# Ledger of designs, part 266: peptides against a protein of PDB entry 6B4J

Target 1, 315 residues: chain A of PDB entry 6B4J
Amino acid sequence: DITMQWYQQLQDASMQCVLTFEGLTNSKDSQAKKIKMDLQKAATIPVSQISTIAGSKLKEIFDKIHSLLSGKPVQSGGRSVSVTLNPQGLDFVQYKLAEKFVKQGEEEVASHHEAAFPIAVVASGIWELHPRVGDLILAHLHKKCPYSVPFYPTFKEGMALEDYQRMLGYQVKDSKVEQQDNFLKRMSGMIRLYAAIIQLRWPYGNRQEIHPHGLNHGWRWLAQILNMEPLSDVTATLLFDFLEVCGNALMKQYQVQFWKMLILIKEDYFPRIEAITSSGQMGSFIRLKQFLEKCLQHKDIPVPKGFLTSSFWRS

## One batch from the design tools (peptide; made by RFdiffusion4, then SolubleMPNN)

Design b1_p29_6_s4 (from b1_p29_6, 13 letters changed)
Fold by OpenDDE base, seed 4:
Structure b1_p29_6_s4 (fold): chain B 315 residues (1-315), chain A 29 residues (1-29)
Amino acid sequence: as target 1 above (315 residues)
Amino acid sequence: MEEEREKRIEENRKWLKEQLEEIEKQEEE
């Protein structure tokens, strides 16, 4: 399976990255610890500052992240910080930055869906300039949300239940599994972020270049999901999240083919989702149903709430 | 009408498989 090979390659690259900066992370030296903390803050704080307020502020954040990744000194916590302070500094920053983008998906976007767009446009722009960050974003995303690949992890003989739950993306703390609503909320946030990344380009970059991970991956994801047996509650939830965020972009790109896909979802895939949907999970199913019916009736997918407009970039 | 619907569903299933094959081909290039 080419998709699973791709998944594994990204995971391997991520693991190799961790090994490359192990000296920095495991150092007991006071100076190394200081550098590590400074680099971690420099990588993560700008991402946490991303907001829907103004395009000018978003540009400042982007420039700061790009400067850091380019080996230039940046101000963080009142200090000048550079990846050149340690030979493993760049690898560490790339990894932590990518991790933070995905974390904003599972936390910020999960709670505020409109936050997907400003985070995604920065991530896309950074990915264009720093491909390794993009690969690491995918690696982190796929590990936390296997449904973004997509695949549904299966229980294997001899596997501990907790390990299986973690593979599914659940958080398990002190032998307590995350509540289903919280799990779905986090998965939704990550899928929404991904759906935003694949359609957005940084407006101040070289637009002549092909998107490093564009809408073709959205089409791939959708086709693969529809070729899989649905998972209870998860498939209906994430399919809605994905289509709500990138459905308009897919419609514009694929036109007639996109509508064939939506008709197939309604006529063929929906009954399969319904068959595995319990009465307590009907909310996600109904939401998807209503969305699809409305879109098919109007022959239109609305632009998602929070989509960045020209007026945003002029602010 | 039901026969026409079933026919359309079958055609669209085949179409989806063709899309997946095309995607796979592009990923191998």
Scores: peptide ipSAE 0.592, ipTM 0.933, DockQ to the pose 0.234
Fold by OpenDDE base, seed 1:
Parts: structure tokens; sequence; C-alpha cells
Structure b1_p29_6_s4 (fold): chain B 315 residues (1-315), chain A 29 residues (1-29)
């Protein structure tokens, strides 16, 4: 399976990155610890400051992140911080930055769906300039949300239940598995962020360049999902989230082919989802069904709420 | 109408497989 091979390559690259900066992370030296903390803050705080407030502020955040990744000193916590402070600093910052983007999907986007767009446009723009950050974003995203690949992790013989639950993306703390609603909320946030990334480009970049991970990956995701047996509650939830965020963009890009896909979802895939959906889980399926039927009826996919307009960038 | 629907579903299933094959070819390139 080419997809699984690609996924494994991403994970291997991510693991290799961690090994590369292990000296920085495991150092007992006080100076190294200070540098680590300063770099971590410099990488993550700007991402946490991303908001829907103003395009100008978003540009400032982007410029700060780009400056940091470019080896320039940036102000963080009242200190001048640079990746050049340690030979492993760049790798560490790239990893932590990528991790933070995905975490914002998991936490911020999960709670505020509109936050996907400003986070995604910054992530896309940084990815364009720093491909390694993009690969690490994918690595973190796909590890936390295997459904974004997509694949459904399978229970292997001899596997501990908790390990399987973690592979599925559940948080397990003190032998207690995360509640399904919280799990789905986090997965939704991550898939929405992904769906936003693949369609958005940083407006101040070189627009002549190809998107580093564009809508063709959205088309791939959709085709692959439809070729898989649905997972109870998960498939209906994430398919809705994905189509709500990037359906309009896919419609514009793929036109007639996109509508063929939606018809196939309605006629062939819905019965399969419904067959595995319990009465208690019917809400997610109903939401998907209503959304898709409305889209088919109107022959239109609405622009998602929170989509960044030209007026946002003039703010 | 049902027969036409079934035919359409089968055609679209075939089309989906073709799309997946195309995607796979592009990924191998």
Amino acid sequence: as target 1 above (315 residues)
Amino acid sequence: MEEEREKRIEENRKWLKEQLEEIEKQEEE
C-alpha cells in the first residue's frame, strides 16, 4: 500500500528529527535547558497568537515565524532568541512548530471551527518556504489523526487495548480512555485544519508556485475514504467536517467529477454508513446526510464560515 | 427508475475505481 508506505516514511522522518535534537532535549546543562525553553516558546507562542482578528496581525505572526526559521533573531519573552544558539536548534524549532500547528487543530479548531482558516493559511505559507515543517505537520497530524491519511488502525494480535486505543487517536490517561465525544471533537478539529491547509495559500508569497500540499490531496482523501468500509460515527463525522471546509474548493477544482463523487456518497456510501450507525450515533450521520442532500439540491457547496476574504487581509 | 439508479451506482463505482487507479499512478510518479 503506497499510502501506508508514505505514512511510514513521514513517521520515520519525524522520529529521525527527534533523534537529531535529542542532545538539546535531554541535556542537563542549565544553558542548554534555557535555550530549549526559549526556542520552544519562540516556536509555539506565535502560533497560539493566531486569530481571526486582523490580517495585519496574522502577517506579523507569519513574519516572526519565518524569521525564526530563517536563522534570524526574534524577540520572545523579552529575550532575543535564535535557532543558531544551538546546532540542533533549527530541527527542534521545526518539530515544535509543526507540533503546535497540529495541536491548534486539536484544541482551538476543535472548539472554534472558524479558527482553522487563519491557522491553516499561516501553516501553508510557512510550508511553502520551509518544506520540512510541512512534512512534520503531516507526520504529527497523521499520527494523531490516522483518519486524515486516511486509514483505520486495526487491532493486532497481542496488542494491548490501550495501545490500540492510542493508535486510533484516543487519549488514554490513568487507564481511562477518552470519551467518544471529546475524541471526535479533537479529530474534527484536526481534519478541518487539514482541509483548510490543502486549499489555502499565503497571499504574500509567490503565487506562481504550486501549492506544496494542495487540493489533489483532498481529492485523494475523499476517493480513499469512499473506498473504505466506514467506521461507526467517525467516518460520518469527519466526512462532514472535511466537506464543510473544503467542499467548495473541491467543487470549483473538480466540477463535474466532484458532483459524481457526491452522488456516489449519497447513493452508495450512505447506506453503508447507516448500516453501521446505532441510534445513539445517528446525529453525525443525519448531519452529513442533510448537508450533502442540501448541496446536491442546490448544486452548490457553501463557502465555509470563517473563510478568509480580501477584506480580512486589508484589516 | 430503480434499474437506472442501480446502473448509475455501478457506473459510479467503476468510475471511483478508475479515479483511485489514476491517483495511485500519480503517486508512483
Scores: peptide ipSAE 0.583, ipTM 0.930, DockQ to the pose 0.227
Fold by OpenDDE base, seed 2:
Structure b1_p29_6_s4 (fold): chain B 315 residues (1-315), chain A 29 residues (1-29)
Amino acid sequence: as target 1 above (315 residues)
Amino acid sequence: MEEEREKRIEENRKWLKEQLEEIEKQEEE
């Protein structure tokens, strides 16, 4: 399976990245520890400051992240910080930055869906200039949310149940598995972030270049999901989240082909989802159904709430 | 109407498979 090979390559690259900066992370030297902390803060704090408030502030955050990744000194916590402070500094910062983007998906976007767009446009713009950060974003995203690949992890003989649950994306703490509602919230946030990344471009970049991970990956994701047997509650939830965020963009790009896909979901895929949906899970199914029926009736998919407008960039 | 619906579903299933094959070819390139 080419998709699984690609997934494994991403995970291997991510693991190799961790190994490359192990000297920095495992150092007992006080100066190295300080540098590590400063670099970690410099990489992650700007991402946490991303908001829907003003385009000018978003540009400032982008410029700060780009400067850091370019080897320029940046101010963080009242200190001048640079990736040049340690030979492993750049790899460490790229990894932590990518990890933080995905974390904002599973936390911030999970709670506030509109936050997907400002986070995604920064991530997309940084990815365009720093491809390694993009690969690491995918590695972190797909590891935490295998449904974003998409694939459904399978239980293997001899596997511990807890390890299987982690592979499915559940958090397991003290032998207690995460509640289904919290799990779905996190998965939703990550899918929404991904759906936003693949359609957004940084407006101040070179628009003549091809998106490094564009809508063609969204089309692929949708086609692959529909070719898979649905998973209870998960498929209905994430399919809705994905279409709500990037359905309008897919409609514009694929036109008639996109509508064929929506008709196929309504006529063929719904019965398959319904067959595995319990009475307690009907909420996600009904939400998807209502969304698709509305879109098909109106022959339109609305622009998602929180989509960045020209007025946002002028603020 | 039901026969037309079933025919359309079958055609769209076939179309989806063709889309997946095309995607796979593009990923190999």
Scores: peptide ipSAE 0.590, ipTM 0.932, DockQ to the pose 0.225
Fold by OpenDDE base, seed 3:
Structure b1_p29_6_s4 (fold): chain B 315 residues (1-315), chain A 29 residues (1-29)
Amino acid sequence: as target 1 above (315 residues)
Amino acid sequence: MEEEREKRIEENRKWLKEQLEEIEKQEEE
């Protein structure tokens, strides 16, 4: 399976990255610890400052992240910080930055869906200039949300229940599994972020270049999801999230083929989802159904709320 | 009408498989 090979390659690359900067992370030296903390803050704080308020502020954040990744000194916490402070500094920053982008999907986008777009456009722009950050974003995303690959983890004989739950993307703390609503909320945020990344280009970059991970991956994701047996509650939830965020973009790019896909969802995939949907999970199914029925009726998918306009970039 | 619908669904399933094959081909390039 080429998809699973791709998944594993990204995970392996991520693990190798961690091993590469292990000297920095495991150092007992006080100076190394300080450098680590400064680099971690420099990588993550700008991402947390991303907002929907002004395009100019977003550009400043982008420039700061790019400067850091380019080996230039940046101001963080009142200190000058550079990846050159340690030989493993760049690898560490790339890893932590990618992790933070995914975490913003998991937390910020999960709570505020419109936040997907400003986070995604920065992530896309950074990915274009720093491909390794993009690969690490995918690695973190796939690990936390296997449905973004997509695949549905299976229970293997002899596996502990908690390990299976973690593979599914659930948080397990003190032998307590995360509530289903919180789980789905986090997964939704990550899928929405991904759906935004694949359609957005940083407007101040070289637009003549191909998107490093563009809408073709959205088409791939959709086709693969539809070729899989649905998972209870999860498939209906994430399919809705994905289509709400990138359905308009997919419609514009794939046109007739896109509508053929939506008809297939309604006529063939819906009955399969319904068959595995319990009465308590009907909400997610109904939401997806209503969305698709409206889209098919109007022959249009609306531009998602929070989509960045020209007016945003002039602010 | 139902037979025509089922035929359409089957054709669309086949089309989906063709799309997946094309995607795989593009990923190998």
Scores: peptide ipSAE 0.581, ipTM 0.929, DockQ to the pose 0.257

Design b1_p29_7_s1
Fold by OpenDDE base, seed 4:
Structure b1_p29_7_s1 (fold): chain B 315 residues (1-315), chain A 29 residues (1-29)
Amino acid sequence: as target 1 above (315 residues)
Amino acid sequence: SEEEEKKRKEELEKLRKKIEELEKEIEEL
């Protein structure tokens, strides 16, 4: 399976990255620990500062992240920080930056769906300039949300139930599994972030270049989901999240082909979702139903709430 | 209708081919 090979390659690259900076992360030296903390803060704080308030602020954040990744010194916590402070500094920063982007999907976007767009446009722009960060974003995303690949992890004989639950993306702490609502909320945030990344380009970059991970991957994702058996509650939730965020962009890109796919979703795939939906999961099902019906009736998919406009970039 | 089912299958097949093309592009990267 080509998709699983791609998944595994990204995971292997991520693991190799961790091994490359293990000396920095495991160092007992006080200076190395300080450098590690400073680099981690320099990589992650700018991402946490991303907001929907002003395009100018977003540009400043982008420039800071790009400067850091380019080996330039940046101010962080009142200190000058550079990836050149340690031979493993760049790999560490790339990994932690990518991890933080995915974490913002998991936390911030999960709670505030509109936050997907400013985070995604920065992530996309950084990915364009730093492809390794993009690969690491995918690796982190795929590990936390296998549905973003997409694939459904299977229970293997002899596997602990807890490990299987973690593979499915559940958080398990003190032998307690995460509540389904919290799980779906986190998965939704990550899928929404991904759906935003694949459609957004940094407006101050070279727009003539092909998107490093563009809408073709969105089309692939949908097609693969449709070729899989639906999962109870999960499929209805994430399919809605994906279509709400990138459906308008896919409609514009694929036109008639998109509408044919949407009809197939409504007429062929949706009944299969319905058949596995329990009364307690009706909320996600109804939401998807209403979305599909409205889109087909109006022959339009609305621009998602929080989509970045020209006025945002002038602010 | 049988004709609608046939059309659905044909469109799914087209979609699958497009996936295969995209997957091939990913392998080349």
Scores: peptide ipSAE 0.022, ipTM 0.616, DockQ to the pose 0.132
Fold by OpenDDE base, seed 1:
Structure b1_p29_7_s1 (fold): chain B 315 residues (1-315), chain A 29 residues (1-29)
Amino acid sequence: as target 1 above (315 residues)
Amino acid sequence: SEEEEKKRKEELEKLRKKIEELEKEIEEL
């Protein structure tokens, strides 16, 4: 399976990255610990500052992240911080930055769907300049949300139930599994972030270059989902989230082919989703149904709420 | 209708081919 090979390659690269900076992370030296904490803050704080407020502030955040990744000193916590402070500093920062982008999907986008766009445009722009960060974003995303690949993890003989639940993306704390609504909320945030990344380009970059992970991956994702058996509640939820965020962009890119895919979803895939949808899960199903019916009726997919406009970049 | 079913089958096959093409592109990356 080509998709699973790609998944595994990204996971292997992520694991190799962790091993590369293990000396920094496991050091008992006080100076090394200080450097680690400074680098971690320098990598993550700018991402947490991303907001829908102003394009100028977003540019400042981008420039700060790019400067850090380029080996330039940046101000963080009142100190000058550089990845050159440790031989493993760059790998550590790339990993922690990528982890933080995915975490913003999991937390911020999950609660505020419009936050997907400013986070995604920064992530896309950084990915264009720093491909390793992009690969690590995918690795973190795929690990936390296997549905972003997409694949459904399978229970293996001898596996603990908790480990299987974690593989599915559930948080398990003190032998208590996360509630389904909270799980789906986090998965939704990550899928929405991904759907935003694949369509957005940093406006101040080299627009002549191809998007490092563009809409073709969105088309692949949809096609792969349609080739899979639907998962109860999950498929309806995430398919809606994905189409709401990137459906307009996919429509513009693929035109008639996109509409044929929507018809296929409505006519062939919906009955399969319905067949596995319980009465308690009808909310997600109905939401997807209404969205698709509206889009097919109007022959249009609306631009998602929070999409970055020219006015945002002039602010 | 049988014609609609045939059309759906043809479109599904086109979609599958497009997936395969995109998956190859991912392998090359």
Scores: peptide ipSAE 0.025, ipTM 0.621, DockQ to the pose 0.130
Fold by OpenDDE base, seed 2:
Structure b1_p29_7_s1 (fold): chain B 315 residues (1-315), chain A 29 residues (1-29)
Amino acid sequence: as target 1 above (315 residues)
Amino acid sequence: SEEEEKKRKEELEKLRKKIEELEKEIEEL
């Protein structure tokens, strides 16, 4: 399966990256530990500062991240920090930056759906300039949310139940599995972030270049989801999240074919979702159904709430 | 039942074919 090969390649690249900077991460030297902490802060703090407040602030954050990745010194925690402070500094920063973007999907976007757009536009712009960061974003995303690939991990003989639950994206702490609502909330955040990334371009970059991971991957994601047996509650939830965020962009890009896809979901895929939906899970199904029915009736998909406007970039 | 599973598989295959057709249409644009 080409999809599984791609998944595995990204995971292998991510693992190789971790091995590359292992010397920095495992060092007992006080100076190396300090450098590690400074680099980690320099990589992650700017991402945490991303907000919906002003386009000018977002540009400053982008420029800071790009400067750091370009080997330039940046101010962090009152100190000058550069990836050149350690031979493994760049790899470490790229990994931690990518991890932080996905974590913002998992946490911030999960709680505030509109936060997907400013995070995604920065991530997309950084990905355009630093492809390795993009690959690492995918690797982190795929590991935390296999539904972003998409694939459904299978239970293998001899596998511990907890390990299977982790493969499915559940958090397991002290032999307690995460509650379903919390799990779905985190998965929703990551899918929404992904759906935003594939449609957004950094407005100050070279827009003539092809998006490094554009809407064609959105179409692919939909096609793959529909080619899979739906999972109870998960499929209805994530399909809604995805279409709410990127449905308008997909409609504009694929036009008639996109509408055919929506009709296919309504007529052929809904019965499959319904068949596996319990009475307690009907909420996610109904939400998806109502969304699609409204879109088909109006022959339009609304621009998602929080989409960045020209006025945002002038602020 | 085995029959229900068979029907579900057949429906999934029909869906796959429709998706493949849409993909071809997109490639032709």
Scores: peptide ipSAE 0.275, ipTM 0.811, DockQ to the pose 0.909
Fold by OpenDDE base, seed 5:
Structure b1_p29_7_s1 (fold): chain B 315 residues (1-315), chain A 29 residues (1-29)
Amino acid sequence: as target 1 above (315 residues)
Amino acid sequence: SEEEEKKRKEELEKLRKKIEELEKEIEEL
C-alpha cells in the first residue's frame, strides 16, 4: 500500500533523526545539557507565542524560527542560541520544532479551532524553506493522529490493548485510556491544523513556488478517507473538521470535481457512516450531515472562522 | 452476514471507481 509506505518512510526518517541527535540528548555533560535546553527552548517557545493578535507579531515569530534553522544566532531566554553550538543541533531543533507544531494542533487548536490558521501559516512558510521540518511535522502528526495519513490501525494478535490504543492515537497513562471526547478533541485539532497547512502560504515568501504540501494532499486525504471503511465517530468527526477548515479552498481549487466529491460523500459515504453510528454517536454524524446539506443547498462552502485576512497582515 | 459484508465491499469498490474518475478529471484540468 503506497499510503502505508509513505507513512513508514516518514516514521523511519523521524527515527533516524532521533538517532542522529542522540549524542546531544543523552549527554551527561553539563554544557551539552545546557545547549540542549537552550536549543529546545529556542525551537519551541516561538511556536507557543503564535497568536491571532497581529500579523506583525507572526512575522517576527516566523523570522526568528527561520533564523534559527538557518544557523543564525537568535535570542532565547536572554541568551544567544545557535544550532551551530552542537553538531546535532540542527537535527534536534528541526525535530523539536516539528513536534511543537503538531503539539499546538493537539492542544491549542483542539481547544481553539481558530488558532489553526496562524499556526498553520507559519508551519507552511517554514516548511517551504525547510523541507525536512515539513517531513518531521508529518511524521509527528501521523504518529499522533494516524487518521491524518489516513489509516485506521488494526489490532494484531499478541498486541497489548494499551499498545493498540496508543496506535489509535489515544493517550494511555497509568493504564487509563483517554476519554473518547478528549481523544476526538485532540484528533480534531491535529486534522484542523493539517487542513490549514495544506491551503496556506506564507505571504512574505516566494508565492510563485509550488506549495510543498498543498491542496493536492487535501484531495488525496479525502479520497483515501472515502476509500476506507468508516470508523465509528472518528470518520464523521474528522471529515467534518477537515471540510470545515479546507472545504472552501478545495472548492476554489477543484470546483466541479470538488462538488462531485461532496455529492459522493452525501450519497455514497453517508450511509456507510450511518450504518456504524450508534445512537450515542449521532452528534458527529448529524453535524457532518448538516454541514454538507447546507453547503450543497447554498452551493458554497463558507470561509472558515479564523481565516487570516488582509487586515490581519496589516496589523 | 457474509452477504452484507460482500455488499458493503462492492459498494466501497464502486465508490473507489468514482473517486478514481474524479482524479482523472482533475488531472485533465
Scores: peptide ipSAE 0.280, ipTM 0.812, DockQ to the pose 0.891

